# Peptides against a protein of PDB entry 2Q3Z: the designs that were tried, part 9

Target 1, 272 residues: chain A of PDB entry 2Q3Z
Amino acid sequence: YVLTQQGFIYQGSAKFIKNIPWNFGQFEDGILDICLILLDVNPKFLKNAGRDCSRRSSPVYVGRVVSGMVNCNDDQGVLLGRWDNNYGDGVSPMSWIGSVDILRRWKNHGCQRVKYGQCWVFAAVACTVLRCLGIPTRVVTNYNSAHDQNSNLLIEYFRNEFGEIQGDKSEMIWNFHCWVESWMTRPDLQPGYEGWQALDPTPQEKSEGTYCCGPVPVRAIKEGDLSTKYDAPFVFAEVNADVVDWIQQDDGSVHKSINRSLIVGLKISTKS
Target 2, 254 residues: chain A of PDB entry 2Q3Z as posed
Amino acid sequence: YVLTQQGFIYQGSAKFIKNIPWNFGQFQDGILDICLILLDVNPKFLKNAGRDCSRRSSPVYVGRVGSGMVNCNDDQGVLLGRWDNNYGDGVSPMSWIGSVDILRRWKNHGCQRVKYGQCWVFAAVACTVLRCLGIPTRVVTNYNSAHDSNLLIEYFRNSEMIWNFHCWVESWMTRPDLQPGYEGWQALDPTPQEKSEGTYCCGPVPVRAIKEGDLSTKYDAPFVFAEVNADVVDWIQKSINRSLIVGLKISTKS

## One batch from the design tools (peptide; aimed at target 1 C119 N175)

Design b1_p10_5 (made by RFdiffusion4)
Pose (drawn by RFdiffusion4):
Structure b1_p10_5 (pose): chain A 254 residues (1-148, 151-160, 170-248, 256-272), chain P 10 residues (1-10)
Amino acid sequence: as target 2 above (254 residues)
Amino acid sequence: GSAELPIGTP
């Protein structure tokens, strides 16, 4: 989770899982410096640099800023999202085989966002950043499935959508800032929309808090709970509707 | 890689 520089990002569908190899490259030349630069341009550093550097004692703080800076609403984030099959301005999300070239591109262009990312690209870059800084991190994929004239599927078909698959990262740490027993894997979601409140979204939120439905636990627990849960009910006339099943075959490299 | 698609999209 710290030292291995290549891994797998799972894509495809719940029935046909694809394992896409990936070069996280966290110890390649210039990557650590780029990661330190990423911290020094984060909005909290601009607001109070002395405090920002002091808070870097915490993997909660760093994980939040690190993952949060990958797809940042501010113009100094690492990647720009796009899902319309129109990637001519730059580079397709399906092209990349690693995080390194994106990070180098980002540094060389005045810390401007690189076009383009999708959920697994953001998650892959977040893994590289956090592994470089020493926070044990893994990329995770969740699969969702539809069964087909449903209004539910129409609403979605025609960025908090429910996708065929969605990726994020999990990082390992204690949580002295929370009630006891939430140490371990924390979910961090670098996909784009920081929207409710706060400098960043989403996480870190303990995986256990998600499983337990303890959605008052910081940070951004409802956003992560929504990626692996959806409750759908019909009233033809009360009935459970399985036209949409979310939270299937959640996967990571062994 | 594979494209991330809205649910139900072919």

Design b1_p10_5_s1 (made by RFdiffusion4, then SolubleMPNN; from b1_p10_5, 5 letters changed)
Fold by OpenDDE base, seed 5:
Structure b1_p10_5_s1 (fold): chain B 272 residues (1-272), chain A 10 residues (1-10)
Amino acid sequence: as target 1 above (272 residues)
Amino acid sequence: GDLQKPIGEP
C-alpha cells in the first residue's frame, strides 16, 4: 500500500468488470518533491503557511488537502476533469498509464492544471501522492456509483406518465467511480474509527466550500453513521443510495415506479 | 481503458 508502484485499477461496469495497469510511481525521481509542491500551493498554506505546515503531521489533514488539490477546482490543483468526449485540446483520460507523467506535467507547467482526468485518474494521482507522503493508500472502484446532489441519500428520476424523463436529470449514477482509501488513525473521532478512510478527489460536491471529500471511516459508511466527519452522507450515498423513479401524472400526483431494479454500489478494493 | 459515464436510463 506504500511500497508497491505498479498496480491495477478496475473499470468497466458491474456486468463487465475490467482493469487497466497503472504505474503509481511514488518512488520515481522527483515525485516526492512534486507532492511537496502540491502541499505548498494549497489554499490553506497560502492563507497561513505556519498553521498549514504545523498540521502536516496529521494524515487526516493531509488527506483532506490532497483530495482537494488533486483536482484543479478552487485552487492550483493537478487535474481538470472532463466527461464530454472532447479531449482534443489535451490528453484523453484513457491515454494515461501512470501518475508520474501527470504530476511531472503539472509541475513543469508551473502548476497549471493537466487536461484531462476522470475518476480513476483522479484517484490514481491521489493514491500516488498519499503514498509518497507515507500514507498507506489503495484505489477503490465502485460500480453503479451514485452522485447524490441534494444530500437526501436518493437518486431520483422524474418521469411523466409515458415514462419519459423530466427535468435536467442532474442526479446520476456512474457506470463506475473510483476514489481512494487510506489507512490512518482518527484522533479527531471517537474510538473505533481508525483504519481505512475514504477520500474522493474527483470534483463532485463541495465540502466546506471546496471540492474535496473525506476522510471518512469506511466503518462509518458500513454502519451508516452519517454524523461522522468528513462527508459521510455523500460517500454513503455513493455506495448505498436508493434509486427512485417518480411518475408524475397530469393531475400532479406522484407515485413510485414498482419496476426499479438498479442497485447502487458494488465496491472493489484493490490489494496492491 | 474505459471512460466513466452515466448509466443510461434504468
Scores: peptide ipSAE 0.409, ipTM 0.896, DockQ to the pose 0.543
OpenDDE base, seeds 1, 2, 3, 4: peptide ipSAE 0.400, 0.401, 0.393, 0.406; ipTM 0.893, 0.893, 0.892, 0.894

Design b1_p10_5_s2 (made by RFdiffusion4, then SolubleMPNN; from b1_p10_5, 5 letters changed)
Fold by OpenDDE base, seed 5:
Structure b1_p10_5_s2 (fold): chain B 272 residues (1-272), chain A 10 residues (1-10)
Amino acid sequence: as target 1 above (272 residues)
Amino acid sequence: GVLQKPIGLP
């Protein structure tokens, strides 16, 4: 989980699982230095360098920083996400074959955000960075992955009597979503939560004001302990949210559609 | 590669 430089990332859909080869390249020349630069430009460092540096011995702290810095939202992070199929002014997310080129581009352009990434790109870069920093990390793919916007553990769609979707459709289910799991102890939590921790660098929801996510114990998600920091409800919803398709009548009444419910979550953890 | 995209309900 630290030594492997090449691996596979799972993509596609639950029905059509695919994978791509990926060069994480954590040991390639200059990559560690770039990872350190990433830490040195993070908002916490800029606010208080001494405090930030003093906390870098904590995988929990570093993991959270990395999850925020892999995306360029709110900071000088690495990647700009884009999902509208308009990539002409950058690099298509599908063009990347490894983390090294992305990180080098970021650094060589003065820590300017790299265009563009989607979930697996964010996850892969995070994996590279965390591995560089000595944190055992693997990429995880979750099919039918929910994006819970309002933290109610539901993905709700509203339709009128004619089946037309109402609202802004902000809540969604991805065909697949990728994040990382990192191995670390959790001295900041009650005993028993050491082990794999989920971290999600794709900018989906803000956590404590920043687009970051985790670390949260995989065990906590499995057991439904949503009080566990960080961001347990969000990560839980990614893999466990219930989907409700509502039909709204003119009188304001709502009832569930008789359509087949979509099952959220089919998680695949990589071994290398 | 495969692009990440929203899926609709069946």
Scores: peptide ipSAE 0.402, ipTM 0.894, DockQ to the pose 0.526
OpenDDE base, seeds 1, 2, 3, 4: peptide ipSAE 0.385, 0.381, 0.393, 0.393; ipTM 0.892, 0.891, 0.897, 0.896

Design b1_p10_5_s3 (made by RFdiffusion4, then SolubleMPNN; from b1_p10_5, 6 letters changed)
Fold by OpenDDE base, seed 4:
Structure b1_p10_5_s3 (fold): chain B 272 residues (1-272), chain A 10 residues (1-10)
Amino acid sequence: as target 1 above (272 residues)
Amino acid sequence: GYLQKRIGEP
């Protein structure tokens, strides 16, 4: 989980699982230096360098920083996400074959955000950075991945009288979503939560004011301990949310229906 | 490759 530089990232859908090869390249020339630059331009360092540096021995702290810095939201982070199929002023997310080119572009352009990424690109870059920093990390893919926007552990669709989804009012499920899991102890938590920790660098929701997510113990998610920092409810919802349809009737009333056909969550972890 | 898409969107 630290030494392997080439791997596969799972994509597609729950019914049609696909994968792509990816070069993480954590040992390629200059990549570690770029990862250190990433730490040195993070908002916490800029605010208080001494405090930030004193906390870099904590994989919990570093993991959270990396989660925030892999996306360019709120800071001088690495990647700009885009999902509207308009990539003409940058690089299509599908064009990337590894993390090295992305990180080098970022550094070589003065830490200017790289266009563009989607979930697996964010996850892969985070995986590279965390591995560079000595944190065992793997990319994971979750099919039918929920994006809970209001922290109620539900995905709520609003439908008109014809059954058509009102997209501007509805929450959504990704066909697939990628994030990373990192192995670390959790001295900041009660005993038993050491092991794999979920971190999500794709900018989906803010955590403590910043687009970052985790680390949260995979065990906590599995056991439903939503009080466990960081961001347990959000990560839990990604893999466990229930789906509800709100259907508008002709008389203006709204009918609530549990959508049992949409099963959230099918997580695949990698061996390397 | 495959783009990440919201279920129900084109």
Scores: peptide ipSAE 0.424, ipTM 0.915, DockQ to the pose 0.589
OpenDDE base, seeds 1, 2, 3, 5: peptide ipSAE 0.364, 0.386, 0.394, 0.377; ipTM 0.896, 0.908, 0.912, 0.896

Design b1_p10_5_s4 (made by RFdiffusion4, then SolubleMPNN; from b1_p10_5, 5 letters changed)
Fold by OpenDDE base, seed 4:
Structure b1_p10_5_s4 (fold): chain B 272 residues (1-272), chain A 10 residues (1-10)
Amino acid sequence: as target 1 above (272 residues)
Amino acid sequence: GYAQKRIGEP
């Protein structure tokens, strides 16, 4: 979880699980230095360097910083996400084969955001950075992964009378989504929440004003303890949200579809 | 690799 530099990331769908090889490369030349630069350009450091540095011994603090800094939202972060298949002015997310090139590009271009990433790219880069910083970390893939946008633990689809999804009104589920789990103690929580902590660097929802997510104990998610910091409801919804599929008639009436049975969440963790 | 897609999107 710290020493392995090469691995696999799971992709595809729940019914058709695929994987790609990935070079995390946390021990390649210069990568640790880049990870330290990442910490030194984070908003908390820029606001108060002394306070930020004093907290870097906490994997909880560092994990949260990294989850925010791997994406370029709100800061000088590493990756810009894009999902619309228009990647001509950068690199297609599907083209990356490792974290090293991404991190080097970021640093070499003055910490300018790298185009482009999707979930597994964000997760993989976060995994590299966290491993560099001595935090045991693994990439996790969740199939049929929910993106709860309004914190109600539901994924609500709206279809018109013709059965067409009203995208502007609907929440959606990813075919797959990747994030990371890091091993750490949680002295900031009640006893028993040490162990694997979920962190999600893909910019999906803001947490305390920043596109970051976690750390949240995997145990808390499993047990449904939604009061546990950080971002337990959001992560819980990714793997456990209920799906409601509405059919809206021309008269404005809305009825639940009885023909759709989509199950959210199938999480796969790596063993290395 | 495979693109991340929302279910129902092309």
Scores: peptide ipSAE 0.419, ipTM 0.904, DockQ to the pose 0.591
OpenDDE base, seeds 1, 2, 3, 5: peptide ipSAE 0.414, 0.410, 0.412, 0.397; ipTM 0.911, 0.915, 0.912, 0.900

Design b1_p10_6 (made by RFdiffusion4)
Pose (drawn by RFdiffusion4):
Structure b1_p10_6 (pose): chain A 254 residues (1-148, 151-160, 170-248, 256-272), chain P 10 residues (1-10)
Amino acid sequence: as target 2 above (254 residues)
Amino acid sequence: TREELPIGTS
């Protein structure tokens, strides 16, 4: 979770899982410096640099900023999202085989966002950043499935959507800032929309808090709970509707 | 597909 520089990112579908190899490259030349630069251009550093550097004692603080800076609403984030099959301005999300070239591109262009990312690209870059800084991190994929004239599927078909698959990262740490017993894996989601409140979204939120439905736990628990849960009910006339099943075959490299 | 698709989209 710290030292291995290549891994797998799972894609495809719940029935046909694809394992896409990936070069996280966290110890390649210039990557650590780029990661320290990423911290020094984060909005909290601009607001109060002395405090920002002091808070870097915390993997909660750093994980939040690190993952949060990958797809940042501010112009100094690492990647720009796009899902319309129109990637001519730059580079397709399906082209990358690693996080390194994106990080280097980003540094060389005045810390401007690199076009383009999708959920697994953001998660892959977040893994590289956090592994470089020493926070044990893994990329995770969740699969969702539809069964087909449903209004539900039409509403979605035609960025908090429910996708065929969605990726994020999990990082390992204690949570002295929370009630006891929430140490361990924390979910961090670097996909784009920081929207409700706060400098960043989403996380870190303890995986246990998600499983337990304890959605008052910081940070951004409802956003992560929504990626692995969806309750759908029909009233033809009360009935459970399985036209949409969310939270299947959640996967990570062994 | 590697393309991230909205649910129900082919």

Design b1_p10_6_s1 (made by RFdiffusion4, then SolubleMPNN; from b1_p10_6, 5 letters changed)
Fold by OpenDDE base, seed 5:
Structure b1_p10_6_s1 (fold): chain B 272 residues (1-272), chain A 10 residues (1-10)
Amino acid sequence: as target 1 above (272 residues)
Amino acid sequence: TLQQLPIGEK
């Protein structure tokens, strides 16, 4: 989890699982230095360098910083996400084969955001950075991954009387989504939550005002302890949300229907 | 490689 520099990332769909090779390259020349630059340009360092540095011995703190800094939202982070299939002014997310080129491009262009990433790219870069910093980390893929925007643990579709989806479809289910799990103790929590912690660097929802997610104990998600910091409800929903259809009739009445055809969550953890 | 896509059409 720390020493492996090459691995596979799972993609595709629940019915057709695919994988791609990925070079994490955490020990390649200059990569550690780039990871340190990433820490030195984070908003917490810029606000109070001494305080930030004093907390870098905490993998909980560092993990949360990295999850925020891998995306360029809110800061000088590494990657800009894009999902509209228009990548001509950058690099297609599908063309990346490793984290090293991404990190080098970011650093060499004055910490300018790299175009473009999607979930597995964010996750892979986060994995590289965390491994560089000595935190055992693996990429995780979740098929039929929910994006809950209002923290009600539901994916809600609004439909007309004919069953046609209405609105902007803000809440959604991804065919797959990737994030990372990092091994760390949790002295900030009650005993028993040491171990794998979920971190999600893809900019989906803000946590405490920043596009970051976690760390949250995988155990807490499995046991449904949604009070556990950080971001337990969001991560729980990614793997466990129920899908609800709100069907509005012409008379203004609304019918709630559980959509049993859409099953959220099929998580696969990598061996590396 | 396959890109990440929404499946909410179902």
Scores: peptide ipSAE 0.411, ipTM 0.885, DockQ to the pose 0.490
OpenDDE base, seeds 1, 2, 3, 4: peptide ipSAE 0.408, 0.398, 0.410, 0.404; ipTM 0.884, 0.882, 0.875, 0.880

Design b1_p10_6_s2 (made by RFdiffusion4, then SolubleMPNN; from b1_p10_6, 5 letters changed)
Fold by OpenDDE base, seed 5:
Structure b1_p10_6_s2 (fold): chain B 272 residues (1-272), chain A 10 residues (1-10)
Amino acid sequence: as target 1 above (272 residues)
Amino acid sequence: TDQQLPIGVK
């Protein structure tokens, strides 16, 4: 989880699981230096360098910083996400084969955001950075991954009397979504939450005002302890959300229907 | 490689 530089990332769909090879390259020349630059341009460092540096011994702190800095939202982060199939002014997310080129491009262009990434690219870069910093990390893929936007642990679809989806379809389920799990102790939590911690660098929802997510104990998610920092409800929903259809009738009445055809969550953790 | 896409719901 620290020493492996090449691996696979799972993609596709729940019914058709695929994988791609990925070069994490955490030990390639200059990559560690780039990771340190990433830390030195993070908002917390810019606000108070001394405080930021004093906390870099904490993998909890560093993990959260990296989660925020891998995306370029809110800061001078690495990657700009794009999902509209319009990638002509950059590099298609599907064309990347490793983290090294991305990190080098970011650094070589004055820490300008790299175009473009999607979930596995964000996750892979985060994995590289965290491994570089000595934090055991693996990429995780979750099929039928929910994106809960209103923190109610539901994916909600609004439908007319004919069952047709209405509105902007803001609530969504991804065919797959990738994030990382990092191994660390959690001295900031009650005993028993050491181990794998979920971190999600894809900019989906803000946490404490920043597009970052985690770390949250995988155990907490499994046990449904949603009070556990950080971002337990969001991560829980990614893998466990229920899908609800709100059917609006012509008389103004609303019928709640549980959508049992959409099963959220099928998580696969990589071996390396 | 596969693009990340929303599941089409009808």
Scores: peptide ipSAE 0.456, ipTM 0.903, DockQ to the pose 0.476
OpenDDE base, seeds 1, 2, 3, 4: peptide ipSAE 0.455, 0.434, 0.456, 0.439; ipTM 0.905, 0.896, 0.905, 0.890

Design b1_p10_6_s3 (made by RFdiffusion4, then SolubleMPNN; from b1_p10_6, 4 letters changed)
Fold by OpenDDE base, seed 4:
Structure b1_p10_6_s3 (fold): chain B 272 residues (1-272), chain A 10 residues (1-10)
Amino acid sequence: as target 1 above (272 residues)
Amino acid sequence: TLEQLPIGVK
């Protein structure tokens, strides 16, 4: 989880699982230096360098910083996300084969955002950075991954009498989503939450005003402890959200149904 | 496909 430089990232769908090879390259020349630059340009360092540096011994703190800095939202982060199939002014997310080129491009262009990433690209870069910083980390893929935007632990669809989806279609389930899990102690939590912690660098929702997510104990998610920092409800919803269909009939009546045909969450993690 | 796609609205 620290020493492996090459691996696979799972993609596709729950019924059609695919994978791609990925070069994490955490020990390649200059990569550690780039990871240190990433820390030195983070908003917390810029605000108070002494305080930021004093906290870098905490994998909890560093993990949260990295989660925020891998995306370019809010800061001088590494990657710009894009999902609309318009990648002509950059690199298609599907074209990347490793983290090294991304990190080098970012640094070589004055810490300007690299175009473009999607979930596995964000996760893979975060994995590289965290491994460079000595934090055991693995990429995780979750199939039928929910994106809860209103913190109600539901994915809600609105349909007319013909079954056609109405509204802005903002609530969604990804065919797959990738994030990382990092091994760390949690001295900031009650005993028992050491171990794998979920971190999500894909800019989906803000956490305390920043597009970052985690760390949150995987155990807390499994046990349904949604009070556990950070971002337990959001991560819980990714793997456990219920799907609700609101069906409006011609008479104006509304029917609520749980869509049991679509099950949220099927997590795959790499084993050593 | 290799790209990340919404599945709930299709």
Scores: peptide ipSAE 0.361, ipTM 0.868, DockQ to the pose 0.554
OpenDDE base, seeds 1, 2, 3, 5: peptide ipSAE 0.353, 0.337, 0.355, 0.033; ipTM 0.878, 0.870, 0.878, 0.718

Design b1_p10_6_s4 (made by RFdiffusion4, then SolubleMPNN; from b1_p10_6, 6 letters changed)
Fold by OpenDDE base, seed 3:
Structure b1_p10_6_s4 (fold): chain B 272 residues (1-272), chain A 10 residues (1-10)
Amino acid sequence: as target 1 above (272 residues)
Amino acid sequence: SLQQLPIGEK
């Protein structure tokens, strides 16, 4: 989880699982230095360098910072996400084969955001950075991954009488989504939550004002402890949300229907 | 590799 530089990232769909090779490259020349630069340009360091540095001994703190800095939202972060298939002014997310080129481009262009990433790219870069910083980390993939925007543990669709989605679609389900799990103790929590912690660097929702997510104990998610910091409800929903259809009839009546055809969550983790 | 796509739109 720290020493392995090459691995696989799972993609595709629940029914058609695929993987790609990925070079994390945490030991390649200059990569550790770039990871340290990443820490030194984070908003917390810029606000209070002494306090930020004093907290870098905490993998909980560092993990949360890295989660925020891998995306360029809110800060001088590494990657800009894009999902509309218009990648001509940058690099297609599908073209990347490793984290090293991304990190080097970011640093060499004055910490300018790299175009473009999607979930596995964000996760892979975060994995590289965390490994560089000595935190055991792996990339995980969740198929049929929910994006809950209002923390109600539901994905809600509004539909007309013909089943067509109406209005602005805010909440969604990804065919797959990637994030990372990092091994750490959680002295900030009650005993028993040490071990794998979920961190999500893809900018989906703000956590305490910043596009970051976690760390949250995988155990807490498994047991449904939504009170556990950080961002337990969001991560829980990614793997466990129920899907609800609000069907409006022509007469103005609304019917609530549980959508059983969309089953959220099928998580796969790697051995490295 | 396949890109990340939304599902459940139908």
Scores: peptide ipSAE 0.423, ipTM 0.889, DockQ to the pose 0.499
OpenDDE base, seeds 1, 2, 4, 5: peptide ipSAE 0.410, 0.398, 0.396, 0.404; ipTM 0.884, 0.881, 0.870, 0.882

Design b1_p10_7 (made by RFdiffusion4)
Pose (drawn by RFdiffusion4):
Structure b1_p10_7 (pose): chain A 254 residues (1-148, 151-160, 170-248, 256-272), chain P 10 residues (1-10)
Amino acid sequence: as target 2 above (254 residues)
Amino acid sequence: TREEKPIGED
């Protein structure tokens, strides 16, 4: 979770899982410096640099900033999202085989966002950043499935959608800032829309808080709960509707 | 596919 520089990012579908190898490259030349730069351009550093550096004692603070800076609403984030099959301005999300070239591109262009990312690209870069800084991190994929004239599927078909698959990262740490018993894996989602409140989204939120439905736990628990849960009911006339099943075959490299 | 798609798209 810290030292291994290559891994797998799972894609495809719940029935046909694809394992895409990936070069996280967290110890490649210039990557650590780029990661320290990423921290020093974060909006909290601009607001209060002395406090920002002091808060870097916390993996909760750093995980939040690190993952949060990958797809940042501010112009200094690492990647720009796009899902319309129109990637000519830059580079397709399906092309990358690693996080390193993106990080280097980002540094060289005045810390401007690199075009383009999709959920697994953001998650992959977040893994590189956090593993470089020493926070144990893994990329995770969740699969969702449809069964087909449903209004539900039409509403989605034609960025908090429910996708065929969605990726995020999990980082390992204690949570002295929370009630006892929430140490361990924390979910961090670097996909784009920081929208409800706060500098960043989404996380870190304890995986246990998600499983337990304890959605008042910081940070951004409802956003992560929504990626692995969806409750759909029909009223033809009360009935459970399985046209959409969310939270299947959640996967990570062994 | 590797393209991330909203649920229901081909």

Design b1_p10_7_s1 (made by RFdiffusion4, then SolubleMPNN; from b1_p10_7, 5 letters changed)
Fold by OpenDDE base, seed 3:
Structure b1_p10_7_s1 (fold): chain B 272 residues (1-272), chain A 10 residues (1-10)
Amino acid sequence: as target 1 above (272 residues)
Amino acid sequence: SLQQLPIGED
């Protein structure tokens, strides 16, 4: 989890699982230095360098910073996400084969955001950075991954009487989504939550005003402890949200229907 | 590799 520089990332769909090889390259020349630059340009460092540095001994703190800095939202982060299949002014997310080129491009262009990433790219870069910083980390893939926007643990669709989705589709389910799990103790929590912690660097929802997510104990998610910091409800929903259809009839009546055909969550963890 | 897509679009 720290020493392995090459691995696989799972993609595709629940029914058609795919994988790609990925070079994390945490020991390649200059990569550690770039990771340190990443820390030194984070908003917390810029606001109060002394305080930020004093907290870098905490993998909880560092993990949260990294999850925010891997995306370029809110800061001078590494990657710009794009999902509309229009990548002509950058690099297609599907073209990346490792984290090293991404990090080097970011640094070499004055910490300008790299175009473009999707979930596995964000996760892989975060994995590289965290490993560089001595935090055991692995990439995780979750199929049928929910994006809960309003923290109600539901994915809600509004439909007409014919079952057609109406209005803006703000909430959604991804065919797959990737994030990372990092091994750390949680002295900031009650005993028993040490171990794997979920961190999500893909900009989906803001956490305490920043596009970051976690760390949250995998155990807390498994046990349904939504009070556990950070971002337990969001991560829980990614793997456990229920899907609800609000069906409007022509007479104006609305019927609530549980959609049992859309099953959220199928998580795969890698051994390296 | 495949894109990350909303369910039903892949």
Scores: peptide ipSAE 0.427, ipTM 0.907, DockQ to the pose 0.539
OpenDDE base, seeds 1, 2, 4, 5: peptide ipSAE 0.410, 0.388, 0.383, 0.393; ipTM 0.899, 0.879, 0.881, 0.880

